Peptides against a protein of PDB entry 5OK6. Designs and how they scored, part 129

Target 1, 215 residues: chain A of PDB entry 5OK6
Amino acid sequence: ELPGLDSQWRQIENGESGRERPLRAGESWFLVEKHWYKQWEAYVQGGDQDSSTFPGCINNATLFQDEINWRLKEGLVEGEDYVLLPAAAWHYLVSWYGLEHGQPPIERKVIELPNIQKVEVYPVELLLVRHNDLGKSHTVQFSHTDSIGLVLRTARERFLVEPQEDTRLWAKNSEGSLDRLYDTHITVLDAALETGQLIIMETRKKDGTWPSAQL

## One batch from the design tools (peptide; made by RFdiffusion4, then SolubleMPNN)

Design b2_p23_4_s2 (from b2_p23_4, 10 letters changed)
Fold by OpenDDE base, seed 5:
Structure b2_p23_4_s2 (fold): chain B 215 residues (1-215), chain A 23 residues (1-23)
Amino acid sequence: as target 1 above (215 residues)
Amino acid sequence: FDEKLAKFSKGLEELQAQFQAAL
């Protein structure tokens, strides 16, 4: 049963647990398509449950670039294309109105940046390759707050690198040159890694030499 | 090392171009 319209508004829009609540690192937030949300606002503010302004089920179709991988369109803007809701508020709306059949929720995490918490709507998708086989890639998603060490570990895991094998990373820059990722303790953000960027894992040779040193 | 890196980078660019052309 749908709660009263005033109750719905209070649960979703409140500053303690609703849309206006402070962000906390590690929390899940959800995207809601802006037009649907505005329709809902109009409905609950109208005070008539039988109004033609009933929003129907949540439909985020316009936020997706494809319905296969359910990737978001690029360049979506908070407050223009979507609103962000904390998990509790999202779950209330889904329970009241439903979600369009077959659509996944658009869940994102709050990340801690040096001076601000932000919902990371666009995690970084890196193209991981081996130095000796650039034609075999793994696309892997990382947070901007993930360490280069995590990227390296992930690359090692994806390529089934043995623990005794020594590896290091290179990033292809916009000029086509390779920048070595020396410090594994810095973040993806600190390294200025971007979505679609090629990350090359170099494996040390059995003779103790690096392949890059022979070029 | 910079010259070697440049050669490595160039080799990787050529390989990447081939990869993109194969897609």
Scores: peptide ipSAE 0.026, ipTM 0.618, DockQ to the pose 0.106
Fold by OpenDDE base, seed 3:
Structure b2_p23_4_s2 (fold): chain B 215 residues (1-215), chain A 23 residues (1-23)
Amino acid sequence: as target 1 above (215 residues)
Amino acid sequence: FDEKLAKFSKGLEELQAQFQAAL
């Protein structure tokens, strides 16, 4: 059963536990399409449960560019296209109103940047390949806050690299050249890695030479 | 080394485009 309208408002908009609560790194937040959310606000503020302002089920269709992979449209803006809700608030709304049939929730993580917490709506999707077999790729999502070391470890895992094998990363830049990712402690953000960027894992030869040294 | 790497990189352009299109 739907709770009372005032109870809904307090549960979702309460600054301590609702939409306005402080962001905490690692927490899950959910996107809600702005128009639906505004309709819900109008409904609960109206004080009449029988109002024609009933929002219906949550429908995030306008946020998706792809209903196969459920990719978000590029360039979505918080407060314009969507609102962010903490997991508890999202789950309440879904329990009360439902989610449009077949649509997945749009879950995102709070990340810690040097001076701000934000919900990372667009993680970086990298194309991981091996230097010796460029035709076999693994597409993997990373946070902007993930280290290059994590990218390297992930590449090693995906390609089943043995622990004793030495590996390093190269990024293909916009000019088509390869930049070596020397520092594994910097973040994906610091390295300016972008979605769709090709990352090449080079494996050291048994003779101790690097394949790239012979190019 | 940079010139050699550039030659290697040139072959990757077409490949990256294929992968990008598959995303």
Scores: peptide ipSAE 0.024, ipTM 0.605, DockQ to the pose 0.100; fails the geometry check
Fold by OpenDDE base, seed 2:
Structure b2_p23_4_s2 (fold): chain B 215 residues (1-215), chain A 23 residues (1-23)
Amino acid sequence: as target 1 above (215 residues)
Amino acid sequence: FDEKLAKFSKGLEELQAQFQAAL
């Protein structure tokens, strides 16, 4: 059952779990398509539950570039294309109005950057490959706040690298050359890694030499 | 060295283009 309009407004906008609450690192937030949200605002502000302004079910279709992988369109802007809601507020709206059939929720995490928290709407998707078989890739999503060490560990796991094997990463840069990721303690952001960027995992040879040293 | 690197870089470029088109 739908709560009263004033109760809906308070719960979503002004509650402890409302839209305006402080961001906290690691928390989940959800995207809501802006037009739907504005329709909802108009509905609850109108004071008539039987009004023609009823928003219907949440429909985020316009935020997706595809309905197969449910990838977001590039270049979406908060406040223009979508609104961010905390998990509790999102779940309230879904419980009240429903979500369009077949659409997944657009869940994102709050990340901690230097001097700011933000919802990471666009995590980095890296193409992981091995130096000896560039044709076999694993696309893996990372936060900008993830370390290069995590990228390396993830690559090792995906390629089933044995614990005793020594590995290192290279990133293909915009000029087409390979930059070695020497420092594994820096973040994906610090390394300026971007979505679609090719990351090559090099495995040390049994003779103790690196394949790249022979290039 | 430069030819091998160029060939390697070109191969990587072609692969990256294919992957970007598939994303």
Scores: peptide ipSAE 0.024, ipTM 0.602, DockQ to the pose 0.086
Fold by OpenDDE base, seed 4:
Structure b2_p23_4_s2 (fold): chain B 215 residues (1-215), chain A 23 residues (1-23)
Amino acid sequence: as target 1 above (215 residues)
Amino acid sequence: FDEKLAKFSKGLEELQAQFQAAL
């Protein structure tokens, strides 16, 4: 059952879990398509529940570039293309209006960057490969705040590398050369890794030599 | 190190060409 229009407005905009609440690292926020949200605002501000301004179900279709992987379009701008809602507010709206059938929620995490908290709308998608089989890739999303060590661990897990095997990472740079990721404690952001970037995991040989050292 | 990287990069360029052709 839909709550009263004033109650909806207070809960979504001004509540303790409203749109304007402070960001907290690790929390989930959700994207809502801007036009739908503006229609909802107009509806609840109009004071007439039977108004023709009823927003209908939430439909984020215009935010997606594909309906297979449900990837967001590039270059979406907060306040222009979408609004961000905390999990509680999102779940209220979904409960009241529904979400378009088959469409997944667009959940994102709050990350802590130096001196700022931000909802990370675009995590970094890396192409993970092994040095000896570049044709088999794993696309994995990472936060800009994730360490290179996490990227390495994730690559090891995806390729089922045994614990005793020694591995290291290389990144293909924009010039087409390879940069070795020596420091595993720096972040994806610090390493300037970008979406679509090829990350090569090199595995040490049983003889203790690195494949790259023999070239 | 740079020379080894260059050779590794070159060996990987050939592999990358194969990779790009397979995509």
Scores: peptide ipSAE 0.026, ipTM 0.627, DockQ to the pose 0.106

Design b2_p23_4_s3 (from b2_p23_4, 9 letters changed)
Fold by OpenDDE base, seed 4:
Structure b2_p23_4_s3 (fold): chain B 215 residues (1-215), chain A 23 residues (1-23)
Amino acid sequence: as target 1 above (215 residues)
Amino acid sequence: FDEKFARFSKGLEELQAKFDAAL
């Protein structure tokens, strides 16, 4: 059952638990398409439950670039294209209005950056490959706050590298050269890794030499 | 040190060339 319009407004826009609540690292927030949200605002502010301004089901279709992988369009702007809602508010709206059939929720995490909390709408999608088989890639999403060490571990896991095998990472830079990722403690952000960037995992030879050192 | 660096850089270039050819 739909709550009263004033109750809906208070639950979604409540400064303590609603849209305006402080961001907390690790929490889930959800994207809602801006036009739908504005229609909902108009509906609940209008005071007439039978109004023709009823928003219907949440439909985020315009935020997606594809309906196969449900990737977001690039360059979406908060407040223009979408609004961010905390999980509780999102679940209320979904329970009241429904979500368009077949559409996944657009869940994102709050990350802690050096000076700010932010909902990470666009995680970094890296193309992981092995130095000896560039034709087999694993596309993996990482947070900007993830360490290079996590990228390395993830690459090892995806390529089923044995624990005793030594590995290291290279990034293909914008100039087309390879930069070695020496420090595994820095973040994806600190390493300036970008979506679509090729990351090469090099595996040490049994003789203790690196393939790249013999070139 | 310079010679080792030069050899390493050359190796990376060769590796890059192999990568570019495979992509």
Scores: peptide ipSAE 0.033, ipTM 0.646, DockQ to the pose 0.051
Fold by OpenDDE base, seed 5:
Structure b2_p23_4_s3 (fold): chain B 215 residues (1-215), chain A 23 residues (1-23)
Amino acid sequence: as target 1 above (215 residues)
Amino acid sequence: FDEKFARFSKGLEELQAKFDAAL
């Protein structure tokens, strides 16, 4: 059952549990398409439950580039294209109005950057490959706050590398050159890795030599 | 090592170019 319009407003747009609440690292937030949200605001502010301004079910279709993989369009801007709601507020709206049939929620995590918390709307999608088979890639999403060590571990797992095999990463830069990712403790952000970037996992040879040292 | 790395990089670029051309 839909709560009273004033109650809806207070539950969604408040500083403690709603849209205005502080971001906390690791929390889930959800994207809501801006036009729908504005229509909802108008509806609840109008004070008439029978108003023609009823927003209907949440429909984020305009935020997606495709309805197959449900990837977001590039370049979406908070406050222009979407609003961010904490999980509790999102779940309230979904319970009250529903979500468009077959459409997944757009869940994102709050990450902690050096001086700010941010909802990471666009995680980094890296193309992981092996040095000896560049034609077989695994696309994997990483947070900007994930370590290069995690990227390496993930690559090892995806390619079923045995624990005793020594591996290291290279990133293909925009100039086409390879940059070795020496420090595994730095983040994806610190390494300036970007979506679509090729990350090459090099495996040490049994003779103790690196393939790259022979080129 | 820098020259070898440049060669390695170039080799990978060539390999990538072949891959891209095959798509």
Scores: peptide ipSAE 0.031, ipTM 0.657, DockQ to the pose 0.105; fails the geometry check
Fold by OpenDDE base, seed 2:
Structure b2_p23_4_s3 (fold): chain B 215 residues (1-215), chain A 23 residues (1-23)
Amino acid sequence: as target 1 above (215 residues)
Amino acid sequence: FDEKFARFSKGLEELQAKFDAAL
């Protein structure tokens, strides 16, 4: 059952537990399409539950570029295209109004950047390949805060590299050249890796030589 | 060192061009 309109407003907009609460690293937040949210605001602020301003089910369809993989459109802006809600507030709205049938929630994590917390709406999607077979790729999402070491481990796992095999990463830069990712302790952000960027895993030969040293 | 790196990069550019054409 829908709670009272004032109660809805307080639960969703309350600065301690609602939309205005401080971000905390590792927490889940959810995107709500801005038009729906504005309709909800008008409904609860109107004070009449029988009003024609009833928002209906949450529908984030306009935020998706496709309904197959449910990828977000690029260039969406907080406060213009969507509103961010903490998990509790999102779950309240879904319980009260429902979510459009078949549409997944848009869950994102708070990440810790230097001196700021941010909801990471767009994780970095990297194209992982092996040096000897660039035509077989794995697309994998990473946080900007993930280490290059994690990217390397993930590449090893996806390509079923044996633990005894030595591997290293290269990134294709904007000029088409390859940059060696020497430091595995820096982040994806520090390495300036971007969505769609090709990451090449090189595997050391049994003779102890690197394939790249022979080119 | 720079010449070997340039050859490696060029070889991978050619491979990438084939990859991009296959997409």
Scores: peptide ipSAE 0.033, ipTM 0.670, DockQ to the pose 0.102
Fold by OpenDDE base, seed 3:
Structure b2_p23_4_s3 (fold): chain B 215 residues (1-215), chain A 23 residues (1-23)
Amino acid sequence: as target 1 above (215 residues)
Amino acid sequence: FDEKFARFSKGLEELQAKFDAAL
């Protein structure tokens, strides 16, 4: 059952628990297509539940570039293309209006950057490969705030590297050259890693030499 | 160090070429 329009407005737009609530690192937020959200705002502000302004089901179709992988379009802008809602507000709207059939929720995490908290709408997708078999890749998503150490651990796990094997990472840069990721404590952001970037895991040889040292 | 890096980069370019061909 739909709550009263004023109750809907207060629940979703409440500055403490609604759209305007402070971002907190690690929390889930959800994208709502802006046109739908504005239609909802008009509906609840109109005060007439029988109004022709009823928004219907949440439909985020315009935010997706494909309906197979449900990837977001590139270059979407908050406040222009979508509105961000905290999980509670999102779940209320879905409960009241529904979500378009077959569409997944667009869940994103709040990340903490040095000077700002932000919902990370676009995490970094890295192509992880081994130095000796570039034909076998694992595409893995990382936060900009994830450490290179996490990327390395993830690569080791995906490639089933034994704990005793020593590994290190290289990133293919835009010039086609390889940059060694020496510092594993820096973030994906600090390393300026980008979506689609090739990350090569080099495994140390049993003789203690690195494959790259022989090139 | 630069020469070793250049050789490694070249080796990785060859690897990338193999990767690109495998895609």
Scores: peptide ipSAE 0.042, ipTM 0.686, DockQ to the pose 0.106; fails the geometry check

Design b2_p23_4_s4 (from b2_p23_4, 9 letters changed)
Fold by OpenDDE base, seed 1:
Structure b2_p23_4_s4 (fold): chain B 215 residues (1-215), chain A 23 residues (1-23)
Amino acid sequence: as target 1 above (215 residues)
Amino acid sequence: FDEAVAKFTKGLEELQAKFDAAL
């Protein structure tokens, strides 16, 4: 049942699960389209539950570039295009107003960066390939805080690499050359990996030689 | 050493070219 307007405002804006609550690493936050949120604010601040300002169901359609993969449009800006809500606040709004039929929630994670917690709205999407079968790619999403070691493990898993096989990564740089990702302990951010970047997994030969060493 | 690096670089370029052709 829909709570009183003042209760809604307090719960979403000023509650323990409010919009302005501190970010915590690993928590889920959700995007809400800005115009819908502003309509909701106007509705609950108006004090009339029967007001023509009723926002209706949450509709994030304008945030998506497509309704197939439900990818976000590029270049969306917090406070202009969307508002970020903690999971509890999001679930309250969905329970009160509903979500547009067929639309998935836009869930994102809080990440810990060196100087700040941030909701990672745009994680890194990498194109993973094998050195010997470049025509078969796996697109995989990673956090900027994920290690290169995780990228390597993920590539091994996607390509069904046997545990005894030795593998390493190369990244295609902006100059079109390949940079070897030597340090697997650095993050995707530290390695400056970007969305759409090609990552080549090289598998060591049974003779103990690397394919690249013979090139 | 320089020749080995040059060969490696060329091999990587050839690998890249094969990739670009496969996309």
Scores: peptide ipSAE 0.033, ipTM 0.654, DockQ to the pose 0.069
Fold by OpenDDE base, seed 2:
Structure b2_p23_4_s4 (fold): chain B 215 residues (1-215), chain A 23 residues (1-23)
Amino acid sequence: as target 1 above (215 residues)
Amino acid sequence: FDEAVAKFTKGLEELQAKFDAAL
């Protein structure tokens, strides 16, 4: 059963878990398509539950570029294309109105950047490969705040690298050259890594030499 | 060092071209 219109408005907009609540690093937020949200606002502000302004189920179809992988369209803008809701508010709306059949929720994390928190709508998708078998890739999503060390550990895990094997990363840059990721303590953002970028994990030879040193 | 990186890069470009052709 739908709660009263004023109760809905308070819960979603003005509640402790409302849209305007402070962002906290690591929390989940959800995208809602802007037109649906505006229709919901009009419905609950109208004060008539029998109004023709009833928003129906949440439909985020216009935010997706495809319905296979459910990837977001590029260049979506907060406040124009979508609104961000904290998890509690999202779950209330889904409970009240439903979500369009087959659509996944668009969950994103709050990240902490220098002097600001933001919802990371577009995390970085990296193409991880091994230097000796570039034909086998793992696409893995990372936060801009993740360390290069985490990228390396993730690559090692995906490729089942033994703990005793020494590995390092190279990034293919826009010029087609390879930049060695020397510092594993810097972030994906600091390293200026981008979605679709090829990251090559090099494994040290048993003789203690690096494959790249012999090329 | 730059020549080695260039060779490695070229080898990787050739492999990427094979990868892109296989997708």
Scores: peptide ipSAE 0.053, ipTM 0.681, DockQ to the pose 0.107
Fold by OpenDDE base, seed 4:
Structure b2_p23_4_s4 (fold): chain B 215 residues (1-215), chain A 23 residues (1-23)
Amino acid sequence: as target 1 above (215 residues)
Amino acid sequence: FDEAVAKFTKGLEELQAKFDAAL
């Protein structure tokens, strides 16, 4: 059953788990399409439960660029295209109104950047390949706060690299050259890695030489 | 040092070209 309109408003906007609550690193937040959210606001503020302003089920269709991978459209802006809600608030709205059939929730994590906490709406999608088999790629999402070491470990795992094999990463830069990712302790952000960027994992040869060193 | 860097850079360019051709 739907709670009273004032209760809905208080729970979603002004509650301890409301929209305006402080961000906390590692927490899940959810995107809600802005038009739907505004309609919900108008509905609950109107004071009439039978109002024609009833928002219906949550429909985030306009936020997606595709219904296959459920990727977000590029360039979405908070407050213009979507609203961010804490997990509790999102789950309340879904419980009350439902989510459009077949649509996944748009869950994102709060990340800690050097001077700010932010909901990371756009994680970095890297195209991982092996130096010796470029035809087989893995697209993997990383946080901007993830280390290059995590990218390397993830690449090793995806390509089933044995623990005793030495590997290193190269990034294809905007100039079309390869930059070696020497420091595995820096973040994806620090390395300026971007979505769609090609990351090449090089595996050391049994003779102890690197494939790239023989070129 | 400069020659070693140049050779390395050239090798990387050649490697890149192979990658670009394979993709």
Scores: peptide ipSAE 0.034, ipTM 0.657, DockQ to the pose 0.055
Fold by OpenDDE base, seed 3:
Structure b2_p23_4_s4 (fold): chain B 215 residues (1-215), chain A 23 residues (1-23)
Amino acid sequence: as target 1 above (215 residues)
Amino acid sequence: FDEAVAKFTKGLEELQAKFDAAL
């Protein structure tokens, strides 16, 4: 049974725990398609549960590029294309109205940037390769706040690099040259890494030489 | 180094193209 309309409004729009609550790093938030949300707002504000303004199930179809990988369209704007809800509010709406059959929830994390908390709608998808076998790639998603050290560790794990093997990263830049990611403490954002960017993991040779030093 | 990087980069571009074509 649906809660009363006023109760729904208070639960979802409650400034302390609802849509307007402060962002906290590491928390999950969910995208809701804007038109659906506006229809829900009109429904609960109208005061008539039997009104023609009933929003139906949540349908985020217009936010997706495809229904295979469920990737978001590029260039979506908060407040124009979607609304962000905290996990509790999202789960309430899903419990009350349902989610369109087969659609996954669009879950995103709050990240801490130097001066602001933000829901990271578009994490960075990097193409990881090994210097000696460029033909095998792993696409891995990273937060802009993740360190280059995490990218390196992730690459090592994906390629099953032994703990005793020494490795380092190179990024292919827009000019087609390779920039060495020497500082592993900087973030993906600080390194200006972008989605689709190629990251090459170089493994040190047993003789102690780097493959790139022989080039 | 630049030539090696270029060769390496070219190999990577060819790989990315293969990956993009496989998706």
Scores: peptide ipSAE 0.054, ipTM 0.664, DockQ to the pose 0.091

